# Designs tried in a protein design run: peptides against a protein of PDB entry 2V3S. Part 26

Target 1, 95 residues: chain A of PDB entry 2V3S
Amino acid sequence: PISLVLRLRNSKKELNDIRFEFTPGRDTAEGVSQELISAGLVDGRDLVIVAANLQKIVEEPQSNRSVTFKLASGVEGSDIPDDGKLIGFAQLSIS

## One batch from the design tools (peptide; aimed at target 1 V32)

Design b2_p22_6_s4 (made by RFdiffusion4, then SolubleMPNN; from b2_p22_6, 13 letters changed)
Fold by OpenDDE base, seed 2:
Structure b2_p22_6_s4 (fold): chain B 95 residues (1-95), chain A 22 residues (1-22)
Amino acid sequence: as target 1 above (95 residues)
Amino acid sequence: SREERREQLKKQAKETGGVAPE
């Protein structure tokens, strides 16, 4: 399995690392993303973007060691998105 | 199972950085 870390800010705006495994052929990007949402770790509005980037990294984990992407949930609101601080952005990486 | 994964995900989530500026 592919060992991954999803880094993003929680509801308290605290940066968190979420470790999980992805097994190609058994898991699906959308399925795992759904579980992340169900766990309250990902905003439901970010299903599409998280799934897309999860798919990207698991398709070529050796080429895509880390991907940072803009969250739909972070576009609207008072906070200005910042990929460096992962404000309105999340990061998936191979652990 | 999905339930097990969900619980595992919550368990594995840990703070690694400070609060974002408001």
Scores: peptide ipSAE 0.403, ipTM 0.878, DockQ to the pose 0.251
OpenDDE base, seeds 1, 3, 4, 5: peptide ipSAE 0.395, 0.383, 0.396, 0.402; ipTM 0.875, 0.867, 0.874, 0.876

Design b2_p22_7 (made by RFdiffusion4)
Pose (drawn by RFdiffusion4):
Structure b2_p22_7 (pose): chain A 95 residues (1-95), chain P 22 residues (1-22)
Amino acid sequence: as target 1 above (95 residues)
Amino acid sequence: TTETTREQLTEERERIGAGALS
């Protein structure tokens, strides 16, 4: 199992670290991304990008310690995207 | 998805007390 953290801002624009495990051979990037969306932790528009970056970090957790990516939900949403401040972006990392 | 991952994500949702940003 891989101990992972999804870091992104909540609806109040507060930064939060979401801790979760991923078990290769049992879980899939798409399935876990759907779990994040059903839990109300990730916007539904972000399924594809989150799944893609989850797959990237779980295939080589030795190489990819952190991946930062754009949110499809944050493309035009009142605040300009800013990867430094994780506005319109999120980050997956190994714990 | 494993039940462990589902439970951990539910607990994190409760801890945060706020939905995803849109």

Design b2_p22_7_s1 (made by RFdiffusion4, then SolubleMPNN; from b2_p22_7, 9 letters changed)
Fold by OpenDDE base, seed 1:
Structure b2_p22_7_s1 (fold): chain B 95 residues (1-95), chain A 22 residues (1-22)
Amino acid sequence: as target 1 above (95 residues)
Amino acid sequence: VTERTRKQLREEAKKIGAPALV
């Protein structure tokens, strides 16, 4: 399995790491993303973007060690999005 | 290929880490 870390800010704007495994051929990017949402770890508005980037990293984990992407949930937020600070952005990486 | 189930998620015990460094 592929060991992944999803880094993003929680509702208190604190950076947290969420560690999980992904097994190609058994798991799907959409399915795992849906479960992250159900667990309250990801905003439901971010299903599409999280699934797309999860798919990107797991299809070529040797080449894509990290991907940073803009969250849909961050667009309507009060803070200005910033990928360097992961404000309105999240990061997936191979652990 | 099948989607993950809630049971699979619980079995893998996805870890919510402590606050990370920027």
Scores: peptide ipSAE 0.075, ipTM 0.672, DockQ to the pose 0.185
OpenDDE base, seeds 2, 3, 4, 5: peptide ipSAE 0.070, 0.038, 0.074, 0.050; ipTM 0.643, 0.632, 0.652, 0.614; seed 5 fails the geometry check

Design b2_p22_7_s2 (made by RFdiffusion4, then SolubleMPNN; from b2_p22_7, 9 letters changed)
Fold by OpenDDE base, seed 4:
Structure b2_p22_7_s2 (fold): chain B 95 residues (1-95), chain A 22 residues (1-22)
Amino acid sequence: as target 1 above (95 residues)
Amino acid sequence: VTESTREQLRAQAEKIGAPALV
């Protein structure tokens, strides 16, 4: 399996790393993303973008060691989006 | 993730930084 880390800020605006494994042929980007949402770790509005980037990284983990992407949930937030601080952004990386 | 339950995912979440400045 591929060991991944999803880095994003929680509801308290604290930066968290969420570790999980992805097994090609068994897991799907959509399914894993839904589990993250069900666990309360990802906003439901971010299903599409998280799944898309998860798919990207697991397709070519050798080349894509890290991907940073803008969250839909962060667009209407009070804080100005900042990819460097992961405000309104999240990051997926190979562990 | 088939090998991870919702509870496991929550337990695997680790705080790594301070809150962002608002």
Scores: peptide ipSAE 0.281, ipTM 0.787, DockQ to the pose 0.253
OpenDDE base, seeds 1, 2, 3, 5: peptide ipSAE 0.271, 0.269, 0.273, 0.268; ipTM 0.793, 0.791, 0.790, 0.794

Design b2_p22_7_s3 (made by RFdiffusion4, then SolubleMPNN; from b2_p22_7, 7 letters changed)
Fold by OpenDDE base, seed 2:
Structure b2_p22_7_s3 (fold): chain B 95 residues (1-95), chain A 22 residues (1-22)
Amino acid sequence: as target 1 above (95 residues)
Amino acid sequence: VTERTREQLRREAERIGAPALT
């Protein structure tokens, strides 16, 4: 399995690492993303972007050691998106 | 091998959802 870390800010705007495994052929990017949403770790609005980037990293984990992407949930609001601080952005990386 | 369930991920997330190193 591929060991992954999803780094993103929680509801308290605290940066957290969510570690999980992805097994190609068993797991799907969309399925895991939905589970992350169900667990309250990802905003439901971010299903598409999380799934897309999860798919990207698991397709070529050797080439895509880390991907940072803009969250739909972070587009609007008082906080200005910042990929460096992962404000309105999340990061997936290979452990 | 059993398929992953949302419940399993939830339990795992509760354990490993820790503050990130910055």
Scores: peptide ipSAE 0.087, ipTM 0.635, DockQ to the pose 0.221
OpenDDE base, seeds 1, 3, 4, 5: peptide ipSAE 0.077, 0.074, 0.078, 0.033; ipTM 0.630, 0.628, 0.631, 0.631

Design b2_p22_7_s4 (made by RFdiffusion4, then SolubleMPNN; from b2_p22_7, 10 letters changed)
Fold by OpenDDE base, seed 5:
Structure b2_p22_7_s4 (fold): chain B 95 residues (1-95), chain A 22 residues (1-22)
Amino acid sequence: as target 1 above (95 residues)
Amino acid sequence: VTESTRQQLKEQAKKIGAPALT
């Protein structure tokens, strides 16, 4: 399995690393993303973008060691998005 | 998620940084 880390700010705006495994052929990017949402770790509005980037990293994990992407949930907030601080952005990486 | 439940995912979340300041 592929060991992944999703770096994302929680509702308290605290930066967290969420570790999980992905098994190609058994897991799907959308399925895993839905579980992250169901666990309250990802905003439901971010399903599409999280799934897309998860798919990107798992299809070539040796090449795509890290991907940072803009969250849909972050654009309408009061905070100005900042990829360096992961405000309105999240990061997936191979652990 | 490979052998992960919703609760497991919650428990796997680790704080690594201070809250963002606005």
Scores: peptide ipSAE 0.232, ipTM 0.752, DockQ to the pose 0.253
OpenDDE base, seeds 1, 2, 3, 4: peptide ipSAE 0.228, 0.227, 0.227, 0.222; ipTM 0.750, 0.748, 0.754, 0.746

Design b2_p22_8 (made by RFdiffusion4)
Pose (drawn by RFdiffusion4):
Structure b2_p22_8 (pose): chain A 95 residues (1-95), chain P 22 residues (1-22)
Amino acid sequence: as target 1 above (95 residues)
Amino acid sequence: AITVSTPEEVAAAAEKMMAARS
């Protein structure tokens, strides 16, 4: 199992670290991304980008310690995207 | 959309998501 953290801002624009485990051979990037969405933790528009970056980090957790990516939900949403601030972006990292 | 607004709600949602796997 891999201990992972998804870091992104909540609806109040507060920064949160969401901790979860991923078990290779049991879990899939798409399945877990859907879980994040059904839990209301990730916007549904972000399924593809989150699944792609989850797959990237879980295939080589030794190489990819952190991945930062754009949110499809944040492309035009009142605040300009800013990867430094994690506005319109999120980050997956190994714990 | 994201439905949680406080750190406490985020933590509870994450715990519920993880518990669903068991």

Design b2_p22_8_s1 (made by RFdiffusion4, then SolubleMPNN; from b2_p22_8, 8 letters changed)
Fold by OpenDDE base, seed 4:
Structure b2_p22_8_s1 (fold): chain B 95 residues (1-95), chain A 22 residues (1-22)
Amino acid sequence: as target 1 above (95 residues)
Amino acid sequence: MITVSTAEEVAAAQAAMEASRL
């Protein structure tokens, strides 16, 4: 399986590393993303963007070691989105 | 299995990683 880390700020603005595995042929990007949402680790509004970037990494994990992407849940916040600080952004990487 | 590391744990892990690269 592919070991992944999703770095994301929680509701308290604290950085968390969410570690999980993805097994090609068994798991789907959307399925795993839905599990993360069900666990309360990802906002439901971010299903599409998380699944899209998860798919990108698992397709070529050796080439896509890390991807940073804008969250749909972050656009309505008062803070200005910043990819360097992961404000309104999340980072998915190979562990 | 899904695990979550707190900010403190993340910082510690990154510090250890950087130290290993020196």
Scores: peptide ipSAE 0.196, ipTM 0.640, DockQ to the pose 0.072
OpenDDE base, seeds 1, 2, 3, 5: peptide ipSAE 0.190, 0.194, 0.189, 0.192; ipTM 0.651, 0.645, 0.656, 0.644

Design b2_p22_8_s2 (made by RFdiffusion4, then SolubleMPNN; from b2_p22_8, 9 letters changed)
Fold by OpenDDE base, seed 2:
Structure b2_p22_8_s2 (fold): chain B 95 residues (1-95), chain A 22 residues (1-22)
Amino acid sequence: as target 1 above (95 residues)
Amino acid sequence: MITVSTAEEVAEAQARMEASRL
């Protein structure tokens, strides 16, 4: 399995590393993303973008060691999105 | 399994791992 980390700010604006495994052929990007949403770790509005980037990283994990992407849930907040600070952005990486 | 750690906890864990390898 591929060991992944999703770095994302929680509702308290604290950076969390969400660690999970992805098994090619068993798991799907959308399925795992739904699990993250069901666990309350990802906003439901971010299903598409999380799944898309998860798919990107797991299809070539050695080449795509890290991907940072803009969250749909972050654009409507009071804070200005910032990829460097992961405000309105999340980062997926291979652990 | 899904686990959640703060960035601080991760940094501390990494530091401990590096120390144990010395």
Scores: peptide ipSAE 0.153, ipTM 0.625, DockQ to the pose 0.077
OpenDDE base, seeds 1, 3, 4, 5: peptide ipSAE 0.143, 0.117, 0.139, 0.124; ipTM 0.616, 0.628, 0.617, 0.623

Design b2_p22_8_s3 (made by RFdiffusion4, then SolubleMPNN; from b2_p22_8, 8 letters changed)
Fold by OpenDDE base, seed 2:
Structure b2_p22_8_s3 (fold): chain B 95 residues (1-95), chain A 22 residues (1-22)
Amino acid sequence: as target 1 above (95 residues)
Amino acid sequence: MITVSTSEEVKAAQEAMEASRL
């Protein structure tokens, strides 16, 4: 399995590392993303973007060691989105 | 299994990453 870390800020704006495994052929990007949402770890509005980037990283984990992407849930927040600080952005990386 | 970590180490790692991108 591929060991992954999804780094993003929680509701208190604290950085969280969410660690999980992805097994090609068993798991799907959308399925795992839905599990993260069901666990309350990802906003439901971010299903599409999380799944898309999860798919990107797991299809070529040796080449795509890290991807950073804009969250739909962060667009209407009070803070200005910033990919470097992961404000309105999340980072998915290989552990 | 899903695990969640919130720590100063996470913050430090992110800051280091940001610094390396500049």
Scores: peptide ipSAE 0.276, ipTM 0.731, DockQ to the pose 0.055
OpenDDE base, seeds 1, 3, 4, 5: peptide ipSAE 0.250, 0.218, 0.249, 0.223; ipTM 0.712, 0.696, 0.716, 0.700

Design b2_p22_8_s4 (made by RFdiffusion4, then SolubleMPNN; from b2_p22_8, 9 letters changed)
Fold by OpenDDE base, seed 2:
Structure b2_p22_8_s4 (fold): chain B 95 residues (1-95), chain A 22 residues (1-22)
Amino acid sequence: as target 1 above (95 residues)
Amino acid sequence: MITVSTREEVEAAQRAMMESRL
């Protein structure tokens, strides 16, 4: 299995690392993303972007060690999106 | 299994990561 970390801010704007495993052939990017949403760890509006980037990183985990992407949920916040501070952005990386 | 690490560890790691990129 591939050990992954999804770094993003929670509802209190606190930065958290969400650690999970992805098993190629058993898991799908969309399926795991839906599980993260069901667990309340990811906003439902971010399903598409999380799944897309999860797919990207698990396709070539040796080449794609980290990906940072803009969240759909972030555009409605009062804070200005900032990829460096992960405001309105999330980071997915290989653990 | 899904685990969550708190901000204290994460912020330190993020800062170190950004410094490494420079």
Scores: peptide ipSAE 0.089, ipTM 0.589, DockQ to the pose 0.068
OpenDDE base, seeds 1, 3, 4, 5: peptide ipSAE 0.080, 0.083, 0.073, 0.087; ipTM 0.581, 0.589, 0.574, 0.588

## One batch from the design tools (peptide; aimed at target 1 L41)

Design b2_p23_1 (made by RFdiffusion4; failed a check: the pose's geometry)
Pose (drawn by RFdiffusion4):
Order: sequence, then structure tokens, then C-alpha cells
Structure b2_p23_1 (pose): chain A 95 residues (1-95), chain P 23 residues (1-23)
Amino acid sequence: as target 1 above (95 residues)
Amino acid sequence: MSTAARQFATYVEENGSRAFVNS
């Protein structure tokens, strides 16, 4: 199992670290991303990009310690995207 | 239910309405 953190801002624009485990051979990137969405922790528009970056970090957790990516939900949503401040972006990392 | 799903549910329960990304 891989101990992972999804870092992103909540609806109040507060930064939060979401801790979860991923078990290769049992879990899939798509399945876990759907779980994040059903839990209300990730916007549904972000399924594809979150799944893609989850797959990236879980296939080589030795190489990819952190991946930062754009949120489809944050493309035009009142605040300009800013990867430094994780506005319109999120980050997956190994714990 | 997956381990990740149980961890997500726990996080939502602990943090309430501020745990969500959408208004």
C-alpha cells in the first residue's frame, strides 16, 4: 500500500491535506478518483485529471514523490489559477 | 468499501461542511 496525500483548497478556499491509502492490485486510479468525487472532496469535472495524476504517482511512487496539476473546475472560476498557491491546482504526494 | 473510501468518509465526518470543495 501507498500512503498518499491530496492537497487542495476546500470550498472556503482553505488549504487541506487529505490522507488516504492506495493498494496496487486492488485499487485503480479511476476508482479512487471516483471515491474522492462521491465523498465531495473533489469536483466531478476533475475526474480525468485527478485519475491521470493518481496513476502517475502510483506506478512509480519511487520516482514521483509529488505531482501538481490543474483542476478543470478552476479554469475560469473567479480566481485566476496559480500553481504556487494551489488555486485551480491540486497536488498529490507520497506521505 | 475500499480503504480509501473509508478514510475519505472519516475525513468528511471529522471536518464537517468545511471538508467539501463545492459550495

Design b2_p23_1_s1 (made by RFdiffusion4, then SolubleMPNN; from b2_p23_1, 10 letters changed)
Fold by OpenDDE base, seed 4:
Structure b2_p23_1_s1 (fold): chain B 95 residues (1-95), chain A 23 residues (1-23)
Amino acid sequence: as target 1 above (95 residues)
Amino acid sequence: MSAAARQLAAYVAEHGEDAYVLP
């Protein structure tokens, strides 16, 4: 399995690292993303973007050690999006 | 993932440590 970390700010705007495994051939990017949403770890509006980037990193983990992407939920937030600070952005990486 | 696991994960995300494992 591929060991992953999703770095994402919670509702208190604190950075959290969410660790999980992805097994190719058993797990799907959309399925895992839905579980993250069901667990209250990801906003439901971000299903598409999280799944797309999860698929990207698991299909070529040697080439895509880290991917940072803009969240749909972050666009209407009170803070200005900033990829360096992961405000309105999230990051997936290989642990 | 069980309902209990989801609740725990949500709680940890909101009130817990900087790093945690998805149940």
Scores: peptide ipSAE 0.050, ipTM 0.652, DockQ to the pose 0.163
OpenDDE base, seeds 1, 2, 3, 5: peptide ipSAE 0.049, 0.045, 0.034, 0.042; ipTM 0.653, 0.653, 0.644, 0.654

Design b2_p23_1_s2 (made by RFdiffusion4, then SolubleMPNN; from b2_p23_1, 11 letters changed)
Fold by OpenDDE base, seed 3:
Structure b2_p23_1_s2 (fold): chain B 95 residues (1-95), chain A 23 residues (1-23)
Amino acid sequence: as target 1 above (95 residues)
Amino acid sequence: MSVAAQQLQAYVAENGEDAYVLK
């Protein structure tokens, strides 16, 4: 399996690492993303963007060691989005 | 599947030098 880390800020704006595995041929990007949402770790509004980027990284984990993407849930927040600080952005990376 | 949430790991932060694709 592919060991992944999803780095993003929680409701208290604290950075958290969410660790999980992805098994090609068994798991799907959308399925795993749904589980992250069900666990309260990802905002439901971010299903599409998380699944898209998860698919990208697991397709070629050797080439895509890290992907950073803008969250739909962060667009309407009071804080200005910042990819460097992961404000309104999240990052998926290979462990 | 198993998903573990935890505070940011120093190791991950220190080795986060990989180029990323911004979306």
Scores: peptide ipSAE 0.034, ipTM 0.569, DockQ to the pose 0.058
OpenDDE base, seeds 1, 2, 4, 5: peptide ipSAE 0.033, 0.031, 0.033, 0.030; ipTM 0.539, 0.527, 0.530, 0.567; seed 5 fails the geometry check

Design b2_p23_1_s3 (made by RFdiffusion4, then SolubleMPNN; from b2_p23_1, 9 letters changed; failed a check: too like the target's own chain)
Amino acid sequence: MSVAARQLQRYVEENGEDAYVLK

Design b2_p23_1_s4 (made by RFdiffusion4, then SolubleMPNN; from b2_p23_1, 11 letters changed)
Fold by OpenDDE base, seed 4:
Structure b2_p23_1_s4 (fold): chain B 95 residues (1-95), chain A 23 residues (1-23)
Amino acid sequence: as target 1 above (95 residues)
Amino acid sequence: MSVAAKQLEAYVKENGEDAYVLK
């Protein structure tokens, strides 16, 4: 399995690493993303973008060691999005 | 699928420099 870390800020704006495994052929990017949402770890509005980037990293984990992407939920927040601070952005990486 | 969250210190990238801890 591929060991992954999703880094993003929680509701208290604290930076967290969410660690999980992805097994190609068994797991799907959308399925895992839905589980992250169901667990309350990802905002439901971010299903599409999380799944898309998860798919990107798992299809070529050696080439895509880290991907940073803009969250849909971040656009509606009070804070100005900033990829350097991971405000309105999340980062997915191979652990 | 098992998912675990770990609390981290807040890091910031600014002016093209390496990340540093927010205080």
Scores: peptide ipSAE 0.036, ipTM 0.553, DockQ to the pose 0.050
OpenDDE base, seeds 1, 2, 3, 5: peptide ipSAE 0.030, 0.030, 0.029, 0.029; ipTM 0.549, 0.546, 0.545, 0.545

Design b2_p23_2 (made by RFdiffusion4)
Pose (drawn by RFdiffusion4):
Structure b2_p23_2 (pose): chain A 95 residues (1-95), chain P 23 residues (1-23)
Amino acid sequence: as target 1 above (95 residues)
Amino acid sequence: AVSDFKPGDVFHVGDRTFTVEAP
């Protein structure tokens, strides 16, 4: 199992670290991304990009300690995207 | 959409747990 953190801002624009485990051979990037969405933790528009970056970090957790990516939900949403601030972006990392 | 949540919140989806913490 891999101990992972999804870091992104909540609806109040507050930064949060979401802790979760991923078990290779049991879990899939798509499945876990859907779980994040069904839990209301990730916007549904972000399924593809979150799944792609989850796959990236879980295939080589030794190489990819952190991946930062754009949110499809944040492309035009009142605040300009800013990867430094994690506005319109999120980050997956190894714990 | 993204819900309002904060450190200390825990979410469950089946046998999975998502724990929210401050950075």

Design b2_p23_2_s1 (made by RFdiffusion4, then SolubleMPNN; from b2_p23_2, 9 letters changed)
Fold by OpenDDE base, seed 5:
Structure b2_p23_2_s1 (fold): chain B 95 residues (1-95), chain A 23 residues (1-23)
Amino acid sequence: as target 1 above (95 residues)
Amino acid sequence: SIKEFKAGDVFRVGDKEFVVEAP
């Protein structure tokens, strides 16, 4: 399996790493993204962007070591989105 | 809305396990 880390801020704006595994052929980007949402780790509004970037990283994990993407849930937030600080952004990386 | 997850939390959804850690 592919060992992944989803780095994003929780409801208190604290940065955390969420570690999980992805098994090609068994898991799907859409399915795992839905599970992240079900666990309350990802906002439901971010399903599309998380799934898209998860797909991107797992299709070429040796090349796509890290992807940073803008969250839909962060666009309307009080804080100005910042990819460097992962404010309104999340990052997927290979562990 | 998301939960107030923190380092040390473990979430199991179906056959998937998500482990929260400090960066």
Scores: peptide ipSAE 0.819, ipTM 0.962, DockQ to the pose 0.927
OpenDDE base, seeds 1, 2, 3, 4: peptide ipSAE 0.818, 0.818, 0.817, 0.818; ipTM 0.962, 0.962, 0.961, 0.962

Design b2_p23_2_s2 (made by RFdiffusion4, then SolubleMPNN; from b2_p23_2, 10 letters changed)
Fold by OpenDDE base, seed 4:
Structure b2_p23_2_s2 (fold): chain B 95 residues (1-95), chain A 23 residues (1-23)
Amino acid sequence: as target 1 above (95 residues)
Amino acid sequence: SIASFSAGDVFKVGDKTFEVVAP
């Protein structure tokens, strides 16, 4: 399995790492993204973008060591989106 | 809105485990 980390800020704007595994051939990017949402770890509005980037990283984990992407849920926030600070952004990376 | 989770949380959904840790 591929060991992944999803780094993003919680409701208190604290940065956290969410560790999980992805098994190609058994897991799907869409399915795991839905599970993240079900667990309350990802906003439902971010299903599409999370799934797309999860798919990207698991397709070529040796090449795509990290992907940073803008959250749909973050655009409405009061803070200015910033990919460096992961404000309105999340990051997927290989552990 | 942003999700509510904290370091130390562990979530099991289906056959998947998600562990929240400090960066």
Scores: peptide ipSAE 0.794, ipTM 0.940, DockQ to the pose 0.830
OpenDDE base, seeds 1, 2, 3, 5: peptide ipSAE 0.793, 0.793, 0.793, 0.793; ipTM 0.938, 0.939, 0.938, 0.939

Design b2_p23_2_s3 (made by RFdiffusion4, then SolubleMPNN; from b2_p23_2, 8 letters changed)
Fold by OpenDDE base, seed 5:
Structure b2_p23_2_s3 (fold): chain B 95 residues (1-95), chain A 23 residues (1-23)
Amino acid sequence: as target 1 above (95 residues)
Amino acid sequence: MIKEFKAGDVFKVGDKTFEVEAP
């Protein structure tokens, strides 16, 4: 399996790493994204963007070591989105 | 809306396990 880390801020705006595995052929990007949402780790509004970037990283994990993407849930937040600080952004990376 | 997860939390959904850690 592919060991992944989803780095994003929790409800207290604290940065955390969410570690999980992805098994090609068994898992799907959308399925795992839905599970992240079910666990309360990802906002439901971010299903599409998380799934898209998860798909991107797992299809070429040796090349796509890290992807940073804008969250739909962060657009209307009080803080200005910032990819460097992962404010309104999340990052997927290979562990 | 998301939960107030923190380092040390572990979530199991289906056959998937998600472990929260400090960066």
Scores: peptide ipSAE 0.815, ipTM 0.962, DockQ to the pose 0.952
OpenDDE base, seeds 1, 2, 3, 4: peptide ipSAE 0.815, 0.814, 0.814, 0.815; ipTM 0.961, 0.961, 0.961, 0.961

Design b2_p23_2_s4 (made by RFdiffusion4, then SolubleMPNN; from b2_p23_2, 9 letters changed)
Fold by OpenDDE base, seed 4:
Structure b2_p23_2_s4 (fold): chain B 95 residues (1-95), chain A 23 residues (1-23)
Amino acid sequence: as target 1 above (95 residues)
Amino acid sequence: SIASFSAGDVFRVGDKTFTVSAP
């Protein structure tokens, strides 16, 4: 399986790493994204963007070591989105 | 809105386990 890290801020704006495994041929990007949402780790509004980027990283994990993407749920936030600080952004990476 | 989770949390959904830790 592929060991992944989803780095994003919680409700207290604290940055955290969420670790999980992805098994190609058994897991799907959308399925795992839905599980992240079910666990309360990802906002439901971010299903599409998380799934798209999860698919990107797992299809070529050796070349796509890290992907950073804008969250739909972060657009309306009071803080200005910033990919470097992961404000309104999340990052998926190979562990 | 942003999700509520903290370092040390462990979530099990189906056959998937998600662990939360500080960067």
Scores: peptide ipSAE 0.793, ipTM 0.940, DockQ to the pose 0.835
OpenDDE base, seeds 1, 2, 3, 5: peptide ipSAE 0.793, 0.793, 0.793, 0.793; ipTM 0.938, 0.937, 0.937, 0.937

Design b2_p23_3 (made by RFdiffusion4)
Pose (drawn by RFdiffusion4):
Formats: structure tokens, C-alpha cells, sequence
Structure b2_p23_3 (pose): chain A 95 residues (1-95), chain P 23 residues (1-23)
């Protein structure tokens, strides 16, 4: 199992670290991304990008310690995207 | 199972932090 953190801002624009485990051979990137969405933790528009970056970090957790990516939900949403600030972006990392 | 526990933990976490704005 891999101990992972999804870091992103909540609806109040507060920064949160979401901790979860991923078990290779049992879990899939798509499945876990759907779980994040059904839990209301990730916007549904972000399924593809979150799944792609989850796959990236879980295939080589030794190489990819952190991945930062754009949110499809944050492309035009009142605040300009800013990867430094994690506005319109999120980050997956190994715990 | 571990998946079921993760779903529950994720749902609790979303409630505690207020979740994200949905389209």
C-alpha cells in the first residue's frame, strides 16, 4: 500500500491535505478518483486529470514523490489559476 | 474492506472540511 496525500483548496478556498491509502493490484486510479468525487472532495470535472496524475504517482512512487496538476474545474472560475498557491491546481504526494 | 473504509473516511473528511464547490 501507498500512503498518499491530495492537497487542494476546499469550497471556502482553504488549503487541506486529504490522506488516503492506495493498494496496487486492488485499487485503480480511475476507481479511487471516482471515490474522491463521490465523497465531494474533488469536482466531477476533474476526474480525468486526477486519475491521470494518480496513475503517475502510483506506478512509480519511488520516482514521483509529488505531482502538481491543473484542475479542469478551476480553468475560469473567478480566481486566476496559480500553481504556487494551489488555486485551480492540486497536488498529489507520497506521505 | 479497505476500499469501504476509504470511502467512509473520505466522506467524513469532506464533511469536516466542507468539501468543494460542485458544477
Amino acid sequence: as target 1 above (95 residues)
Amino acid sequence: TAEETRREDLAETATEIGGVTLA

Design b2_p23_3_s1 (made by RFdiffusion4, then SolubleMPNN; from b2_p23_3, 12 letters changed)
Fold by OpenDDE base, seed 1:
Structure b2_p23_3_s1 (fold): chain B 95 residues (1-95), chain A 23 residues (1-23)
Amino acid sequence: as target 1 above (95 residues)
Amino acid sequence: SSRERRRERLRQISKEIGGVKQA
């Protein structure tokens, strides 16, 4: 399986690394993204963007070692989005 | 199953972190 880390801020604005595995041929990007949402680790509004970037990483893990993307849930927040600080952004990377 | 194990693990992580996003 592919070992991945999702880095994003929680409701208290604390940065966390969430480790999970993805098995090609058994898992789907959208399915695993839904599991992250069901666990309360990802906002439901971010299903599309998380699934798209998860798919990008798992299709070519050797070339796509890390992807940073803007969250839909962060757009209407009070804080100004910042990819460097992962404010309104999340990051997926290969462990 | 692998999916069931992952789902349970992610729920445990969420409880440890204190909940991060609305589900």
Scores: peptide ipSAE 0.739, ipTM 0.936, DockQ to the pose 0.736
OpenDDE base, seeds 2, 3, 4, 5: peptide ipSAE 0.709, 0.708, 0.726, 0.342; ipTM 0.922, 0.922, 0.931, 0.792

